# Peptides against a protein of PDB entry 6MBK, part 174

Target 1, 240 residues: chain A of PDB entry 6MBK
Amino acid sequence: GFEMVNFKEEGFGLRATRDIKAEELFLWVPRKLLMTVESAKNSVLGPLYSQDRILQAMGNIALAFHLLCERASPNSFWQPYIQTLPSEYDTPLYFEEDEVRYLQSTQAIHDVFSQYKNTARQYAYFYKVIQTHPHANKLPLKDSFTYEDYRWAVSSVMTRQNQIPTEDGSRVTLALIPLWDMCNHTNGLITTGYNLEDDRCECVALQDFRAGEQIYIFYGTRSNAEFVIHSGFFFDNNSH

## One batch from the design tools (peptide; made by RFdiffusion4, then SolubleMPNN)

Design b2_p20_6_s3 (from b2_p20_6, 6 letters changed)
Fold by OpenDDE base, seed 1:
Structure b2_p20_6_s3 (fold): chain B 240 residues (1-240), chain A 20 residues (1-20)
Amino acid sequence: as target 1 above (240 residues)
Amino acid sequence: MGVYKQDRKEMAKKLAALES
């Protein structure tokens, strides 16, 4: 009951192909289709993951490398999803110097600087790891790992990561949710959850959507500063 | 979000305005 469409203002999003009623379960994504820390561990990245403390401790970085490995793999199951991702983002990691200057008087500037510092440090660390670690030799990104690659992956994960339960439901982990993450943001309430019985992410409609209308979801309670820094957009009508 | 395209300068200015 939906399709991916390039909208004039928001860019790509989901459009209803039929009338969808509020609270209707219109979209679900089984675990097997998600890019998760678990799937990262089960991929070509697995051996390196098992021996790197940072990958083990920071699921977002594990997802970033998982994304890079799969992008570099022509036969990756997730190629169709990866091709839907932006090639660049509007997060501060992509800001030019003159753009950053506009934030000089804001509290956000400190978070931006932290992002720059952390991302650069992580890149330097993992560049060395990829060049020297035995389990990195078979990674498809072995001979092609630039800061631009890492910035893209980090930004992709930062803007799209979600918490989901582990397979056994005992803990929470991180995931990228294909197709669902195409939905753009609006004010409202969280309408996405995880159904452990069916082992799938489920999204119910925030409101009635008529055929031809864009389907929006609520990303959560965040300020515009948080949206700019972590999601790369400013929401003019933000209720928070 | 798919491609949520916005002008970076405009976002920065708007954010700055919130704290002015």
Scores: peptide ipSAE 0.460, ipTM 0.870, DockQ to the pose 0.816
Fold by OpenDDE base, seed 2:
Order: structure tokens, then C-alpha cells, then sequence
Structure b2_p20_6_s3 (fold): chain B 240 residues (1-240), chain A 20 residues (1-20)
């Protein structure tokens, strides 16, 4: 009962095609459709993952490379999802110098600088890995791995990563949740969970939504600084 | 979040104002 729509002011989001009642399970995404650390391990990235300590230790980076590999694969199962992702983001990694200067006197500037430093270091490291590691030879990005590529992937993951249980429910891992992550943010309560019995992400309606209304979810308790830095938007009516 | 249409400069200014 929903569709992807490009809203005039907010950009892409989900719109109800029918009346949806509060707490109604209107959207679910099976694990098999998710981009996860596990799917990364099972992809062309798997051999490299198995031998790189950073990929193993940092699930967000594993997802970033998974995303890059799948983007570079014309027949990737996730191409339809990847095509819904922005080509650029409004996160600090895309800020111009003059935009960064506005943050100079804020605490946020330290996080911004940290992101630049970390991302640059990671890129430098993995550039060498991709150039020299035997298991990198099969990666579709072997001969095309730019900072812009990495920045995009890191930003995609940063803005969209979610914690989900592992398949056995014993641990927490990271995932990108296609279609669901099209929902834009509003004040409220978390209405998304993982159903281990059915092995799927489940989203219930935060409130009643009438046909034609945009469907919003709550991203969690975060400050506007956190929203700007990690999600690339400022929420004027933030209750937190 | 699909694509939020945000002006980065405006966001930065708002954030600066919020933390000032």
C-alpha cells in the first residue's frame, strides 16, 4: 500500500496508496533482500574480506565495499536498490570549504574533521589493498577505485546503516534495508523491528496515514547535529 | 531516507546557530 514518490520539498519518500492505520504492519523486508555484512562475505568481496582485518572488524566498511562491488556489477541483484540511492549526499564529506567554515565554532567541527581524517585514511589503506592484494583482482572496482567512489559508499552506509540481528540471533550486525530506507524522518517512536521467526525487518505505521500521504518513520533520538553529520539533513521541529 | 532536499550551507548555519 505504498509507492516511491519524489516529493516537491523533501525529495524521494514513500507515499501511502491506501489508508494505513497506526501500528499496522505495512512494510516488511526479508533478510534475503538486505545488504548485510553476511551478504558481503558471500559476494565477490568474500575472499578479500576473509583476509583483511579492517573489513572484518568494521562492518560499515564491509558494507561500503559491498555496495561498491554491487554497483559495479551490472547484473547485481541489488541494482534496483542502488539506483534509488542518491549520487551525492548532504553529509560533511560533501561540504564545500565555505560550508565547513560555518561549523568552525561548533562542536560538530570536530566530528567533521574526524570523518575527513578517517575516510581519507581508510581510502588510502584500501587503495593499496585493492592494488596489491591477490583477492582484490576479481573485484569489479579493481581498476576504478577513486576517493569519490569511496566517499559515496561510506556516505551511503553512514546515512542508511541499521543494526539487525545475525541469522541465528546471537549477535548484532549491520544492514542496508532496501525500500524501507526510503521513508523520511519525523518525530515519534521507533516502529521498525526485526522478526527473527520470519527472518524479516518489519515496519509498523507510526500513525494513521491516509491514501496520498507521505509515510514517515522515526529514525531515533538524535540531535540536529547528529542528523546533519550522519544523515545529511536538519530537522526544524526536532523534539530532541 | 530517500533523498532529502537540503541546502548544506543552510544546514550548517542552522547547526551553528543551535550550538551558539
Amino acid sequence: as target 1 above (240 residues)
Amino acid sequence: MGVYKQDRKEMAKKLAALES
Scores: peptide ipSAE 0.482, ipTM 0.880, DockQ to the pose 0.803
Fold by OpenDDE base, seed 5:
Structure b2_p20_6_s3 (fold): chain B 240 residues (1-240), chain A 20 residues (1-20)
Amino acid sequence: as target 1 above (240 residues)
Amino acid sequence: MGVYKQDRKEMAKKLAALES
């Protein structure tokens, strides 16, 4: 019912291959296909995860390292998904000095600086961990862990992370949702949820989409500052 | 999200304009 397409202005997104009606369940992704904190724990990263308090405490960082490990693994189950991810992002972590200067008069600058400091500190910490921790020896990134790698992974997670329930539904955890996260943003209402009975993420159509039209979703109520900082895009017609 | 092709300078300028 849909296909990945490179649109002229929006870049890659999903296009309807048939007419889709509003509220129609057109896309679902089972938990087993998601990149989650749990899948990170069950991966080659698991042993290190079990012994590093930061990985345990910060699911977004766990996902970032999960992405890096899987990207470096030719036989990774998620290779098809990872190949759909941008090689670079337009988040502030990729801003040049002159680009950051335009934000100096904004409130966003404080968040940007915080992001720089945090990301740099995290990288420095994990660089040491990867070099010295016994359980890091088996990681495919052991011999190649650059700031650029970490920046990419952090940005990938930051732009695409979602909250989903744990398998038992008792808590909320973080996940990357392949295929679904290709949908670009538009104004509207949240149309994605998690079906615990079927253990899958479900997306219903925000509106009618005709065959050939791009399928949009609503990312949630966010300001353009939040979109720029955390998603790397400015939405001209943002209703919030 | 998919890949948004936006100029970072333009985004920054737009943000600055919103707060001015």
Scores: peptide ipSAE 0.478, ipTM 0.881, DockQ to the pose 0.824
Fold by OpenDDE base, seed 3:
Structure b2_p20_6_s3 (fold): chain B 240 residues (1-240), chain A 20 residues (1-20)
Amino acid sequence: as target 1 above (240 residues)
Amino acid sequence: MGVYKQDRKEMAKKLAALES
């Protein structure tokens, strides 16, 4: 067992409620609980998705709009998950001008500026789409779609998106994985996979965790620049 | 990522120092 806890230094994470052994399957999430490009296509967003080439081509944007639509839907199945998401992020899209200046001499500055330009252009495009497209009329965000909304959704997806197989296993698609994405990062190896037979995400323990200890996972081989830009944190003991 | 508590300025400074 595990529980969500606000840790003193790391913030929110998962804490073991019992001893967990290394390689033990302690957490699994069935496909039906995931927010995926497929669930976006099957939602109120579906008609617009079928008509917009950008939504079809960019799964991360499809997930962002899926997240916004579900957030605006009081009876959404994912309301409990959405309520666990932060209202703001520490990604560059939320940086103030003086904070960005510290990156001016770094290679990261080019990626940050590209992110600003892309996000702004996407917002402008979809603002017009939402205002004018016939299939946008039924969207719960029709009368409330601000840049702040889009920035939040893009940042939520950017920090939490995962690659999973399609239902038939033939392709890779994108998903948000509730509960699992509460795990904080540590050095190690990837211990999360997808079980196609049981149609679920599975996470095995990276190491032994005693009752009361925080459960960490490895997010993958990434530099601190990548962690700052795409995840909103700097990892002091990064081995990569 | 659950919720990491990070100072944006501190992250930026650390990143700048890492690349210097």
Scores: peptide ipSAE 0.473, ipTM 0.876, DockQ to the pose 0.821

Design b2_p20_6_s4 (from b2_p20_6, 6 letters changed)
Fold by OpenDDE base, seed 1:
Structure b2_p20_6_s4 (fold): chain B 240 residues (1-240), chain A 20 residues (1-20)
Amino acid sequence: as target 1 above (240 residues)
Amino acid sequence: MGVAFQDRKEMAKKLKALES
């Protein structure tokens, strides 16, 4: 029903290979295919996770390290997914000095500075952890953990993280949703949910899509400032 | 969202314009 395509102006997205009707369930991703905090705990990162309070408290950071560990693992199940991720992002963490200057007169600059500060602090903290913690010795990133690596992982998670229920449905956790996260944004309503009975993420069509058309989803109610800072794009026709 | 595609300067300028 769909395929990954590189669109001229929007980069990679999903294109319909057949007519899809509004509200049709066209895409689903079982939990076992997701990169989650749970899968991080069950990975080579697990022992370190169990002993680091920040990893335990901040699911987004856990996902970032999970992503880095899997990227550094040639036999990782998620290699095909990781290879679809951008090598860099258009979020402020990648802005050049002259590009940041354009934001100086905006309210967004404060959030950008906070992001820089937080990311740098986290890197410094975890660099030390990776170098000194006994459970870090077996991590595939042990010998190569640069700020660029961390910036990439943080940005990947920031732009793509989603809330899903835990396996037992008792709490909310974070996940990266392969293939689904290739969909680009448009105005509308949230059409993605989690089916606990089938234990999968489900996406229904926001509208009718004809064969050959790009399939869009609504990322949620966010301002353009939020889109720029956290997702690395400006949406000209933003309804919010 | 598959790849980064927008010009960062343009985004910044648009954001500035939005808040001005």
Scores: peptide ipSAE 0.392, ipTM 0.851, DockQ to the pose 0.724
Fold by OpenDDE base, seed 5:
Structure b2_p20_6_s4 (fold): chain B 240 residues (1-240), chain A 20 residues (1-20)
Amino acid sequence: as target 1 above (240 residues)
Amino acid sequence: MGVAFQDRKEMAKKLKALES
């Protein structure tokens, strides 16, 4: 019912291959296909995760390292998904010095600086961990863990992370949702939920989409500042 | 979202405009 397409202005997104009606369940992704904190724990990262308090406390960082480990693993189940991810982002972490100066006249600059400091500190910390921790020896990134790697992973997670329930539904955890996260943003209402009975993410159509039209979703109530800082885009018609 | 590169200077200008 849909396909990945490179659109002229929005970049890659999903295009309907048939008419999709509003509220139609057109896309679902089972938990087993998601990259989650749990899958990170169950991966080669697991032993390190179990002994590092920061990985345990910060699911987004766990996902970032999960991405890096899986990217470095030729036989990773998620290789097809990872290959769909951008190699670079328009998040401030990728801004050149002169481009950062453009933001100095905005209130967003404070959040940008915080992002830089946090990301740098995290990298420095985990660089040491990867070099010294016994359980890091088997990580595929052991011999190659650059700031660029970390920046990419952090940005990937930052732009695409979602909250989903744990398998038992008792808590909220973080996940990357393959295929679904290719949908670009538009104004509207949240149309994605998690079906615990079937243990899958479910997306219903925000509106009618004709065959050939791009399928949009609503990312949630966010300001353009938040979109720029955390998602790397400005939405001209943002209703929030 | 997929790859959606935008002019970063323009984004900054737009943000500034929203704050004004």
Scores: peptide ipSAE 0.431, ipTM 0.865, DockQ to the pose 0.707
Fold by OpenDDE base, seed 4:
Structure b2_p20_6_s4 (fold): chain B 240 residues (1-240), chain A 20 residues (1-20)
Amino acid sequence: as target 1 above (240 residues)
Amino acid sequence: MGVAFQDRKEMAKKLKALES
């Protein structure tokens, strides 16, 4: 009941191909289709993950490397998804110097600087890991791991990461949710959950959507500063 | 969120305005 469409102002999003009623379960994504910390552990990254404290401690970084590994793998199951991801983002990591200057007079600049520092430090750390760790030899990143690669992956994860339950439901972990993450943001309530019985992410319609209308979801309570820094957009009518 | 095309400078300006 939906299709991917490139909207004029918002870029790609989902458009309803039929009328969708509020609270209708219109979209679901089984766990097996998700890029998760678990799938990262079960991938070529697994051995390294099992021995690297940072990968273990920071699921977002694990996802970033998982994403990079899969991107570099022509036969990756997630290639269709990866190909839908932007090649660049509007997150601060992609800001030009003059663009950053506009933020210098804002409170947000401190978080931006932290992001720069953290990302650079992480890259330096993992560059060394990839070059020296025995379990990194099998990674497709071994001979090609640039800052641009890492910036892209970090930004991809930062803009798209979601919390989901672990397979056993005992804990919360992180995931990229293909197809669903194409939905753009609007004010409202969280309408996405996880059905453990069916082991899938489920999205119900926030409101009625007529055929031809863009399907929006609520990303959660975030300030515009948070949206700019972590998602790369400013939401003019932000209710938070 | 798919591809976004929002002007980064504009975002920054809007943030500044919001904080003022």
Scores: peptide ipSAE 0.437, ipTM 0.865, DockQ to the pose 0.759
Fold by OpenDDE base, seed 2:
Structure b2_p20_6_s4 (fold): chain B 240 residues (1-240), chain A 20 residues (1-20)
Amino acid sequence: as target 1 above (240 residues)
Amino acid sequence: MGVAFQDRKEMAKKLKALES
């Protein structure tokens, strides 16, 4: 019912291959296909996770390292998904010096600088952890862990992370949702939920989409400053 | 969301316009 397409101004997105009606369940992704904090804990990263307070406290960082480990693993189940991810992002972490100057006249610059500082500090911390912690020896990151790697991973997670229930439904956790996260943003309401009975993410159509039209979802209530800083785009018709 | 092709300078200008 849909396909990945490169759109002129919006980059890659999903296009309907048939007519889809509003509220129709057109896309679902089983838990087994998701990259989650749980799958990170069950991976080669698990032993390190169990002994590092930051990984335990910050699920987004756990996902970032999970993503890096799987990217470095040629036999990773998630290789097909990882190959769909961009190699670079339009978030401020990728801005050139002259491009950062464009933001200096905005209030957003303070958040950008904070992001720079936080990301740099995190990298420095984990670089040391990867080099010294015994459970890091078997990680593919042991021999190659650059700032560029970390920047890519944290940006991937920052732009794509979602909250889902844990397997037992008792708590919430973080996940990357393959295929679904290819949908671009539009004004509207949240149309994605989690079906615990079938153990899958479910997305219903925000509106009618005709065959050949791009399928949009609502990312949530965010300002354009938040979209620029955390998602790397400005939404001209933002209702918020 | 795939690769976005927005001009970063233009994004900054638009943000500035919203703040002023």
Scores: peptide ipSAE 0.423, ipTM 0.864, DockQ to the pose 0.721

Design b2_p20_7_s1 (from b2_p20_7, 10 letters changed)
Fold by OpenDDE base, seed 1:
Structure b2_p20_7_s1 (fold): chain B 240 residues (1-240), chain A 20 residues (1-20)
Amino acid sequence: as target 1 above (240 residues)
Amino acid sequence: ASLPKIVILGKEMPAISLAL
């Protein structure tokens, strides 16, 4: 009932191929298709993950490295998904000097600087780990791990990470949700959940969409500052 | 979409901030 389309102003999105009714389950993504902390542990990254305390403590960083390893792997199952990701982001990690100067007049500046400093420190740490750790020797990124790579992966995860339940429903974990994460944002209500019985993410339509219309979802309530920090996005109809 | 799909898949879960 939908197709991936590159929209001129919004980039990649989903377009309805038929009429979709409000509350219709139009999209679902099984756990096996998700990039998760668990799939990272089960990948080529697994041996390093098992030995590095930061990867174990910070699921978002584990996802970032998982994304980099899979991007560097020509036969990765997730190549079709990875190729749909932006090559750059409007997030603060990509801000030029003038954009940072603009933010100095905002409440977001401290968080932006913190994020930038933390990301740079993490890169420096993991650069050393990748160069020296025995379990890093087999990683496809070993000879190609630049700050730009890390910035991209961190920004990809920051902009796309979701909390989902573990398989047993006892805990939450982090996931990138292919296909679903192509839906652009609009104001509304959360229409995505996780079905543990079928072990899948489920998205119902926020409203009626006609054939040929872009399918939007609501990403959740955010302040304008949170949109800038986490999204690089300003939504005109944001109530916050 | 280049925008963070910080959808906490759960009606009651708080928006995921990237803890760096």
Scores: peptide ipSAE 0.021, ipTM 0.609, DockQ to the pose 0.106; fails the geometry check
Fold by OpenDDE base, seed 4:
Structure b2_p20_7_s1 (fold): chain B 240 residues (1-240), chain A 20 residues (1-20)
Amino acid sequence: as target 1 above (240 residues)
Amino acid sequence: ASLPKIVILGKEMPAISLAL
């Protein structure tokens, strides 16, 4: 098994409670436990989603709003997951002026500025939607939708969104994968897939992990610029 | 977990038990 642990330098992660062998299927998450674009459509957000073209076109924004709605819902099924999410991120949306100035020497600055502008525009748009749209009246965030809320939700989704197949396997959709997304990153190979027969996300161990060791996964190949844009940090062992 | 988790989950993988 494994347990959630707060590691001082890495934040929350998964720790092995027993020896886990390489290629052992140690973690799986059924679709019903995922926060998906489909679960967003089937939530209190569904009526608004059905009427808003941006929510329909941008699955990441749909997930961000789904996350905010569920966070604001005391009885949400996902409360245990949401409580494990960072309250703040080291992502560009949280950068101080000095951090942005440092990035001015890099090509990433254009993407950072684009992200800021896009996020601000999205917030302004959705603030108006939430205030004026009839289907927004039932949203638990109706009277409590701040930029900080939106920044947090967008950053949460940006750092944690995954592509999974639709139920019929015909397309890909976006999902947050509770518990699995607690695994921190190491260099290696992708060891996570989706089992369509059992309708679940599946993760096999990248290597042997002993009892008491942190369980790492490989998030995929990313440039340091992509790590900065998506996660706010450089990975020392990144080959790019 | 601070890294972008863009895992493309495209392959059928064997049945896993959630040890919640």
Scores: peptide ipSAE 0.021, ipTM 0.623, DockQ to the pose 0.082; fails the geometry check
Fold by OpenDDE base, seed 3:
Structure b2_p20_7_s1 (fold): chain B 240 residues (1-240), chain A 20 residues (1-20)
Amino acid sequence: as target 1 above (240 residues)
Amino acid sequence: ASLPKIVILGKEMPAISLAL
């Protein structure tokens, strides 16, 4: 199997507890354990979602509000997962003035300013919705919705959202994938897919891992600018 | 082992849509 471990310099990751072979199915996550746009619609957020056009059009914002509602709910099924999420991020929404100045010489600066401006506008809109909309009165965040809360939820979704199929396989939706998203990144090929017959995410090993080694996955091809914008880090061996 | 037919796009997805 595997276990969650805090690695030096890399933070939390997964470690093999036995030898794992390349292409071995070592990790799977059933749909019922995922945080999805569908689980958001079926939660305490559902009545507001059904009446707000932005929540309906933007699945990533629906996931951000789902995270905030579940975090504020002591009996949430996802409490153990939410407790593993960072309290802060190195994403552009957390950049200090000197970090923004460093990016001014790059093309990424336009995307950073756009992201900041859009997030601030979204917060101002949803603050008013939460204060005035009848269906918002039952949300556990009604009296505790700050910009810091929204920034955290948006950054959590930005760094962890994945596309998965709907139950019928006819469309794609957005999901957070608990346990699987603890794997750290390495260069390679995509080794995670969705099995519709068993209704689960499936991850096969990128290479042989020995007992005691960290298990890495490939997150996909990204430029260093995209890593900064979406994940807050540079990858030294990134060939793009 | 054969990968599932539908590939999950990696952990790092594009930023929040500019739709506002």
Scores: peptide ipSAE 0.022, ipTM 0.601, DockQ to the pose 0.076
Fold by OpenDDE base, seed 2:
Structure b2_p20_7_s1 (fold): chain B 240 residues (1-240), chain A 20 residues (1-20)
Amino acid sequence: as target 1 above (240 residues)
Amino acid sequence: ASLPKIVILGKEMPAISLAL
């Protein structure tokens, strides 16, 4: 067992409510609970997705729009999950001038500028699509699609997207994994997989956790530059 | 701190027994 806790320095995380042993399957999330490119296609976004080549080619953007549509839908199944997401991120899209100036001395600056430019271009494109495309008329964001909304959704997806298998296991797709994505990061090994037989994400404990301890997982190897670009923070114990 | 959780979930999960 675990519970969601707001840790003062780390934000929301998971705390063990009992002792959890290393390699114990402590957390699983069925496909039906995931926000996926497939759930985006099956949502109110589906008609637009079927007609827009960028949504079809860029699963991360499809997830961003799915997230925005569900956020704007009071009866969305994912409302409880969406409410746990940060309202703002420490990602480059939120950097102030001083943070950008600091990065000018680093190799990350080119990637930051690229991210800004790409995000702005995507917003401008999709703003026009939402205003003019017939299949956009039913989107709950039709009259309320701001850059801030898009920035938030893109940042949410960038910081939380995962590759999972399709239902038949033949391909990979992108997913947001509720509950699991609340685990904060520590150094270690990947302890999450996908069980196709049970059609669920499965996470085993990286180490022993005692009752009352925060449960950490390893998000994968990242450079500090990748942490900044994708997560907005440096990890001091990063082995890279 | 929310790192990008780009976990490429491995297809072969070892048969991990659900501890209920």
Scores: peptide ipSAE 0.021, ipTM 0.616, DockQ to the pose 0.075; fails the geometry check

